Peptides against a protein of PDB entry 7RZF. Designs and how they scored, part 83

Target 1, 358 residues: chain A of PDB entry 7RZF
Amino acid sequence: PFQEEHLKQLYKIVPIKDIRNLYVTFPIPDLQKYYKSNPGHYLGHLIGHEGPGSLLSELKSKGWVNTLVGGQKEGARGFMFFIINVDLTEEGLLHVEDIILHMFQYIQKLRAEGPQEWVFQECKDLNAVAFRFKDKERPRGYTSKIAGILHYYPLEEVLTAEYLLEEFRPDLIEMVLDKLRPENVRVAIVSKSFEGKTDRTEEWYGTQYKQEAIPDEVIKKWQNADLNGKFKLPTKNEFIPTNFEILPLEKEATPYPALIKDTAMSKLWFKQDDKFFLPKACLNFEFFSPFAYVDPLHCNMAYLYLELLKDSLNEYAYAAELAGLSYDLQNTIYGMYLSVKGYNDKQPILLKKIIEKM
Target 2, 358 residues: chain A of PDB entry 7RZF as posed
Amino acid sequence: PFQEEHLKQLYKIVPIKDIRNLYVTFPIPDLQKYYKSNPGHYLGHLIGHEGPGSLLSELKSKGWVNTLVGGQKEGARGFMFFIINVDLTEEGLLHVEDIILHMFQYIQKLRAEGPQEWVFQELKDLNAVAFRFKDKERPRGYTSKIAGILHYYPLEEVLTAEYLLEEFRPDLIEMVLDKLRPENVRVAIVSKSFEGKTDRTEEWYGTQYKQEAIPDEVIKKWQNADLNGKFKLPTKNEFIPTNFEILPLEKEATPYPALIKDTAMSKLWFKQDDKFFLPKANLNFEFFSPFAYVDPLHSNMAYLYLELLKDSLNEYAYAAELAGLSYDLQNTIYGMYLSVKGYNDKQPILLKKIIEKM

## One batch from the design tools (peptide; made by RFdiffusion4, then SolubleMPNN)

Design b2_p13_5_s2 (from b2_p13_5, 9 letters changed)
Fold by OpenDDE base, seed 1:
Structure b2_p13_5_s2 (fold): chain B 358 residues (1-358), chain A 13 residues (1-13)
Amino acid sequence: as target 1 above (358 residues)
Amino acid sequence: SLVLISSSSRPFS
């Protein structure tokens, strides 16, 4: 167990690579015995969320952080760590104290709202989807991001938790939240800007660092973190698949797409999957406009339109990605291209949202 | 518009 002398410490670390990272670390009890409820995963899901009202959304809006990861990590025997890791911008490196204040404001929001059974159910459902298809999914670009979020958890703990999330334990969630306090914090800042400003060298790897106590005034500032009205719990993820039915291959199924609708304004091609046998679909739409590439002005307007459309859809992108859905929007010489890919069950919901923003 | 659907399910009617 970390003694009190090992808490409230700041480490300034010189990296070999040109990277800027912040690690905010809390010692927590060993949660391995609680695999059926996995309170660390619940908290990591919320703290690491990328949707509207998330910690990352606020830190990105200030230009301080590019990426955020929250979760549990194995420690030494008999304890774990909860870690919030962010990729810092150059500006964010100057605002580390305020970044950590926002982390504590978000944690305070989680305490004020209390444990949510519906969030636990979403974690359970997402994990069940990931587990069910792990061995069947070829590494595709959408799975790499879900896997990226999941890779911050030990894959073995994720797999064990995925299969075994059965018990909602609000008491254990609150117990872990009670460890996420300023008095229990260890902060590491990784930046080349600390070169020549270090006084210690790590014995094993020769890593240069400086260790400092965090001032009591800074700890007190974080202890008095108010509720920030910009922080909100995520909305329910409407894209999580629940139907995994695979329809039988039709006797007349062709190896190539068949034309199933032909009209003056549209052609529709369909091919049933005969290779993967997954409850997945690819929807591809090509839109033709006589104005898309008439001149450079129209070309630029079509480009700006798609960028604005993508921006307007960004609120759904993370939730769709977590649920194994993706979309792509591209300019073409004839107009625009839309692709929707992933689990077929909730594709109509995502497609509807895209069309409503067009 | 051209729509290509590849799925284990039928196209939405």
Scores: peptide ipSAE 0.023, ipTM 0.551, DockQ to the pose 0.016
Fold by OpenDDE base, seed 2:
Structure b2_p13_5_s2 (fold): chain B 358 residues (1-358), chain A 13 residues (1-13)
Amino acid sequence: as target 1 above (358 residues)
Amino acid sequence: SLVLISSSSRPFS
């Protein structure tokens, strides 16, 4: 474990590239023995969530952060790290203390709500999807990965251990949350703004950095992080597929799209997958409006309408993406184009959400 | 956000 002198440290690092990153790191126990419950993955899923009431949503609303990643990383000597990494804006670089305060407010929200079995189940279901449809890795990469995993897992579980959650362990989630405290923090800020302000050079890469103790008043400020009413647990992800049945190929299946509906108001073409045999579909809709391009004003209104529609759908975008669904909306000369792609099971739910916002 | 599953050995640069 890190001794006290290794905790509450700030590192100011000069990058080679023009990047601005913040790493908030906590030493945690070795969680490898808990792979069946993976409490670090549960916490990474919530801390790294991008939906309404998430940490990222608040930090984006302030213009301080572009992206956020949360999760566990291997350490040495029987410990791991939990890391919250953000991409900083120029403004965010000036507000690092307040960004970290918001991280602790979100962590405090997770403590107050306690471990949620439904969130664990979503993580389990998402991992099962990722495992089931894992693309064929290159043999060398796969063998090297298996060899690494064999150090931690029984041979019979090596293929599944990274993906299959089996046990909901609220006690272990609380144990990891108890390690995510200001007294255990290590902060690294990566920015070119520290050029000429460093006093150390890293031995392996020649990276210039400065190490400083975080002031006790700042640690106390983070320790006194209250509940921020803007932070909420995510809503249940309704887009996670559960049915992966592949329908049999019809006898009359054509190699090209067949017209299956022809009405005064609509034409529908269908092609069954005859090649990939995946539980995925691509839905494409073209909407025709005689007003879409009648004049420049109508063109601009149609553009603005679509931008507003896209904005109104942002609340679903992340949940859909996590579930392996995507949508696209485009203006066309004749009106609007909508595409919905991914796992077929929950496409009707996403399509309904889109239509309800139109 | 990507859940960093512990699989990537990227050193702290």
Scores: peptide ipSAE 0.000, ipTM 0.393, DockQ to the pose 0.096
Fold by OpenDDE base, seed 4:
Structure b2_p13_5_s2 (fold): chain B 358 residues (1-358), chain A 13 residues (1-13)
Amino acid sequence: as target 1 above (358 residues)
Amino acid sequence: SLVLISSSSRPFS
């Protein structure tokens, strides 16, 4: 276990590349034996969430952070780390203390709400999707990966253990969440702005850094993190596929799209997949408007409309991405193009959400 | 199955 002297430390690190990163690290117990419940993944899913009311959403709204990743990482024998990593803007580099305050406010929200079985089920379902459609790595890479995993898992579970969630363990979620406290924090800030301000050199790579204790006042500020009303648990991801049925190839399947509907207002072409045999679809819509490009004003209005539409759909983007769905919206010289791609099961839900915003 | 659906809609004039 880290001794108290290793906690409440700030590391200012000079990178070789022009990057700005914040690492907020907590020592946690070794959770390897709990792989079936994976409480660190549960917390990583929530802390790393990008939807409305998420930590990232708030930090982005302030212009302080571009990206956020939360999760567990292996440590030395007998312990792990939980790490929250963010990509900092130039402004965010000036607000690191406030960023970390928001992290603790979000963590406090998770404590207040308690463990949610539906969130665990969502993680389980997402992992099942990822496992089911994991591309077979090249035999050599796959064998080497399996050989590494065999040290941690029974042979029978090696293939599934990384993905298979089986047990909802709220006690373990709470246990990990209890380690995510200011008194246990290790902070690393990576920025070229620390060049010439360091007093130590790391032995392995020659990385220049400064280590300092985090002031007790700052620790106390983070300990007193209140409930920020902007933070909310995510809504259920409606886009997670549950049906993976592959429909049989139609006897009349053509190698090219067939016109299956022809009306005064719409034409529909259909092509069944004859190559990949995945439960995926590509929906492409071309909207023709005689007004879209009549004049520069209409062109600008069509552009503005699409930008506003994209912005209004951003609330679904992350949930769709997690579920293996994507959408694209583009202006065309005749109107608008919409594409919805990914697992077919929940595409109608995403399409409906898009249409409701149009 | 990967289904390519292409729909062209004309707005009601």
Scores: peptide ipSAE 0.025, ipTM 0.543, DockQ to the pose 0.015
Fold by OpenDDE base, seed 5:
Structure b2_p13_5_s2 (fold): chain B 358 residues (1-358), chain A 13 residues (1-13)
Amino acid sequence: as target 1 above (358 residues)
Amino acid sequence: SLVLISSSSRPFS
């Protein structure tokens, strides 16, 4: 366990690569025994969420952060870490205190809302999807992984323990959330801007760093993090597949796409999968406009339209991605291309959302 | 509009 002297510390680290990263780390209890409820995954899902009202969305809107990862990481014997890691912009490097304030504001929002069973259920459903369609690991890697985890899980549960959530434990969520406090923080800032400003060298890799105590005034600012009205819990993910039925191969199945609809305004081709037998589909749409490539002005307008459309769809992008759906929008010389890919069950919902924004 | 639907995880190339 970290002693009090190891808490409330700031590390300024010089990287070899030109990277700017912030690591906000909290020591937490070993959660391995709670794999059936996985409270750290619940918190990681919310803190690492990329949808509207998320921590990342707000930090991106300020131009301070590009990416965010939140979650638990294994530590030494008897403890773990919860880590919030962000990729910093140049501007974000100047606003690290404020970025961390926003992290604590989001954590305070999670405290105020309390544990949500529906969020747990979504995590469970997402993990079940991931488990069901997990690619067969290479036998050597699989065997080595199984051998390692047999120390932690019953043999019967080893195959499922990483994926199958079984128990909603709000008490454990609150317990972990209670460890995510300013008094329990370790901050590391990674930037070349600290070159020549360090006083220590790490023994193993020769990494140059400076260690400083975080001022009590800064800790107090973070402790007094108010609710930020921009932070909201995510909405329910409507894209999570629930039907995984694979339709039988039609007797008239062709090895090539068959024209199933031909009209003055549209042609539709269909090919049933005869190879993979997955509950997945690809929907490809090509829109033709005689005006799309007439002149540079029309080309620019078509480009701007597509960029605006993409921007308007950002609210769904992350939820779709989590659910194993993706979309792509491209300009073509004839107009526009749209692709929707992934699990077939909720593709109509995503397609409808796209069409509603067009 | 051209619509190609495949029930496979891979786009028809």
Scores: peptide ipSAE 0.023, ipTM 0.566, DockQ to the pose 0.018

Design b2_p13_5_s3 (from b2_p13_5, 10 letters changed)
Fold by OpenDDE base, seed 4:
Structure b2_p13_5_s3 (fold): chain B 358 residues (1-358), chain A 13 residues (1-13)
Amino acid sequence: as target 1 above (358 residues)
Amino acid sequence: MLELITSSSYPFS
């Protein structure tokens, strides 16, 4: 476990690849025994959320960060880390202190709101769906994985332990949140911009780095992180499937899509799943417009329209993706193509939102 | 589990 001397440290690291990353690391207790409540997953879900009012949404709006990942990482026996990792823009590399301030503002928002049972329930439901409909893995890889995790979980639970949440433990969530403080932080910045500015070399891989103490004034700035009114808890994920009923095969089911509706304005083809028997569907829409590709101007307007539409749908994209839904929007020579894929239960909700933005 | 884009060499042990 890190001692006090290992805390409040900044590492400037030179990568081999041209990458810009920020790692904000907190030492936390070993949470392995709490896998049934998984408080680190709860916090990772919120801190790593991409929806409106999220940490990532604000950092993206400033042009500082491309991606964000939050969660627990295994340490040595008896301790773990909570890590917030972001992919930095060139501008974000200049604003690392402010990025970390925003992280602490978001963490302060989580403290102010307290543990939310509904968020835990969403995590539970998402993980249960992921477990229930887990794809077949290659036997060799799967066996090796299971053999590894047998060191951490009872034999009876080894298949479920990484997925199934059982217990809402607000006390453990608060305990982990209490470790996510500026006084406990370790910061690593990974950038080629530190080339020739390092004074240490890592022994095993020859990675060049510099270690510095974070100034007390910066720590105090982060300790005094206010409630940023831009940060909000996510809304409930309306895309989480609850119905997994598989309808019986129709007696007249064709091996190919059958035309089930033919009108002057629409044709509908349907093919029931006769192979996978999953509570999933693929909805494909081709919209025809004689104006979409009539000339270069209209073609570019149709392109711009779809880019704006995609941008306007970004608020739903992450919540849909978490729930195992996806959409795709493409220009065609005839107009526009829309695809909606995933669990069939909530596809109508996603489709409705797409159509309302169109 | 966070897939850290870092090589295993970063002093986060």
Scores: peptide ipSAE 0.008, ipTM 0.490, DockQ to the pose 0.103
Fold by OpenDDE base, seed 2:
Structure b2_p13_5_s3 (fold): chain B 358 residues (1-358), chain A 13 residues (1-13)
Amino acid sequence: as target 1 above (358 residues)
Amino acid sequence: MLELITSSSYPFS
């Protein structure tokens, strides 16, 4: 395990690629034995959330961060890491201390709210869906993976252990959350802007870096992170599918889409799935407008409208994606195309929200 | 996004 001298360290790293990344790392206990509750996954789900009131939403609003990932990583024997990784903008690279302050403000919000059983249940349901409808992997890779994880899980559970959550353990969530403190932090900043400012070379990869102690004043600033009123827990994900019923194949099912509705204002084609038998659908809509492509002005207005519509839907996009739903919006020479794909159960909810924003 | 940080993405593994 890391000793005190290994904590509160800042690493400035020169990458080969032009990338700007921040890694905020905390040593945590080995959570492998707690795979049935997976408290690191619970915290990763919340810290890595992209919805309104999330850490990422606030950091994006400031123009500092493009993407955020939170989660546990395997360490050496007997310990793990919890890592928050962000892709930094050029501006974000100037505000690293403030970005980390916002991370600790969000963590403080999680402490104040305490462990939420409904969030655990959503994680459980999402993971159960992911397991049940897991895509076919290449046999060789899959067998090698399973052989590796046999060292960590009982033989009876080896197929399910990485996916299926069984136990809500608020005590373990709090235990991990208690390790996410400024006194336990290791920070790495990856940027070409450190070229010529490093004093060490890593032995294996030749990576140029500088190691510095984080000033006690900065640690204290992070320790005194207040409750930022912009941070909120996510709302319940209404897009999580609960019905996975496969409807019987119709006796007259055609190999091609059949025209099932023909009116002056609409045509509808339908094809039942006769091959995959998944609780998924693809809804495709072509909206026709005589104005969409009549001249360059209208074409640009239709484009701008669609970009504004996409922006207005961002609040639902992440929650839908987590639930295995996706949508696509495109301009056509005739008007607009909308596609909604994924689990059919909650597609009407997503579709309704899209249409209400249109 | 929740991604398991792969060993290849950590600058000091």
Scores: peptide ipSAE 0.015, ipTM 0.517, DockQ to the pose 0.090
Fold by OpenDDE base, seed 3:
Structure b2_p13_5_s3 (fold): chain B 358 residues (1-358), chain A 13 residues (1-13)
Amino acid sequence: as target 1 above (358 residues)
Amino acid sequence: MLELITSSSYPFS
């Protein structure tokens, strides 16, 4: 367990690879016994959210961060960590203090809003879907994993314990949020820009690093993190599937796609799933335009159009992905390709949003 | 994505 002397520390680390990462780490209590409520997952879901008003959305808008991951990590018996990890831009490397300020502003927003049962319910539903439709793992790896987690979970729950949420525990969410404070922080910055500026070498891997105390002024700045009005809780995820009905195989089902509609403007091919019997579909659309590839100008305009369309859809992309939906948009020599894949229940919603932006 | 921050990527673990 980290003692007080190990808190409020900044580590500047030289990587072998050309990477720029920030790790903001908080020691937290062992949450293993609370797996049925999983308060660290709730907080990881919100802190790691990529939608409008999220921490990542704001940090991306400033050009400081490419990606963000938030969540609990196992330590040793009796303690865990909560970690916020970001991939830094070159500009973000200059703004690490301000990035961490925004993290504390977002955490302060979570404190101000308090625990939300609807967010817990979404996490519960997402995890239930993930469990129910879990892919087959390699038996050897799966057996070894299960044997390992039998030390932590009852035999009856060992298959479900990592997935199924049962209890909304706002008290535990608040307890973890109370540990996410500047006085408890450990910061690691990983960048080649620290080469030749380090004074220590790690014993096991020879990693060069410098350790510095975070100035009390900086800690106070983070402690006084205000409510940034740009931060908002996510909206409800409309893409979470609720219907998992599998339609019976049609008597006339063909082993290959059948042409079910032929018009002057469209052809529609359909194949029912005869193999997997999953509540999933793949919708593929090829849009033909004689202008898409007529000359270099039109080709570039079609490319720019798709990039703008993708950008305009980013607000839905993350929520769709969480719900097991995906889309793909590509230029073709004939026009444009759109694919929508995943659980069939909410595909019409995603498709409608895509078409409304087109 | 909640990538399991695999223990191997932390330079001080």
Scores: peptide ipSAE 0.014, ipTM 0.508, DockQ to the pose 0.087
Fold by OpenDDE base, seed 5:
Structure b2_p13_5_s3 (fold): chain B 358 residues (1-358), chain A 13 residues (1-13)
Amino acid sequence: as target 1 above (358 residues)
Amino acid sequence: MLELITSSSYPFS
């Protein structure tokens, strides 16, 4: 366990690869025994959220961060870490202190709002879906994994323990949030820009690094993190499937797509799933335009249109992805291709949002 | 992205 002397430390690390990463780490108690409530997953879900008003959305808007991951990590027996990891832009590397300030502003927002049972319920529902429709793993890997986790979970729960949430524990969420403070922080910045500026070498891998104490002024700045009005809790995820009914096979189900609608403006083919029996669908749309590929200008305009459309859909992309929905938009020589895939229940909602942005 | 912070991502053992 890190003692007080190991806290409020900054590590500047020289990577072998050309990467720019920031790791903001907090020591937390061992949460393994609380797997039924999983407070670290709740916080990771919110801190790592990518929707409007999220930490990542704000940091991306500033051009400082490409990706963000938040969550609990196992340490040695009896303690864990909560880590916020970001991929830094070149500009973000110059704004690390401000990035961390925004992290503490978001954490302060989570404290101010308090634990939300509806967020826990969404996590529970998402995990239940993930468990119920879990893909088949390779037996060797799966058995090895199960053998490993038998040390942590009862035999009866070993298959469900990583997925099925049972208990909303606001007290444990608050307990973890109380550890996410500037006085408990360890910061690591990974960048080649520190080459020739390090004074230590790591014993095992020869990684060059510099260790510095974070100035008390910087710690105080982070301790005084205000509520940033740009940060909001996510909205309810409307894409979470609730209906998993599998319709019976039609008596005359064809092994190939049947033309079920033919009009002057549209053709529709349908094939029922006769193989997988999953509550999933693939909707594929080809839009024809005589202008899409008529000349280089129109081709570039069609490309630009799709990139703008994709950008305009980013607000829904993450929530859809979490719920096991995906979409894809491509230019074709004939016009545009759209696909919507995943659980069939909420596909109409996602499709409607796509069409409303088109 | 909720990446399960895999044990390999910590630069400090």
Scores: peptide ipSAE 0.017, ipTM 0.537, DockQ to the pose 0.104

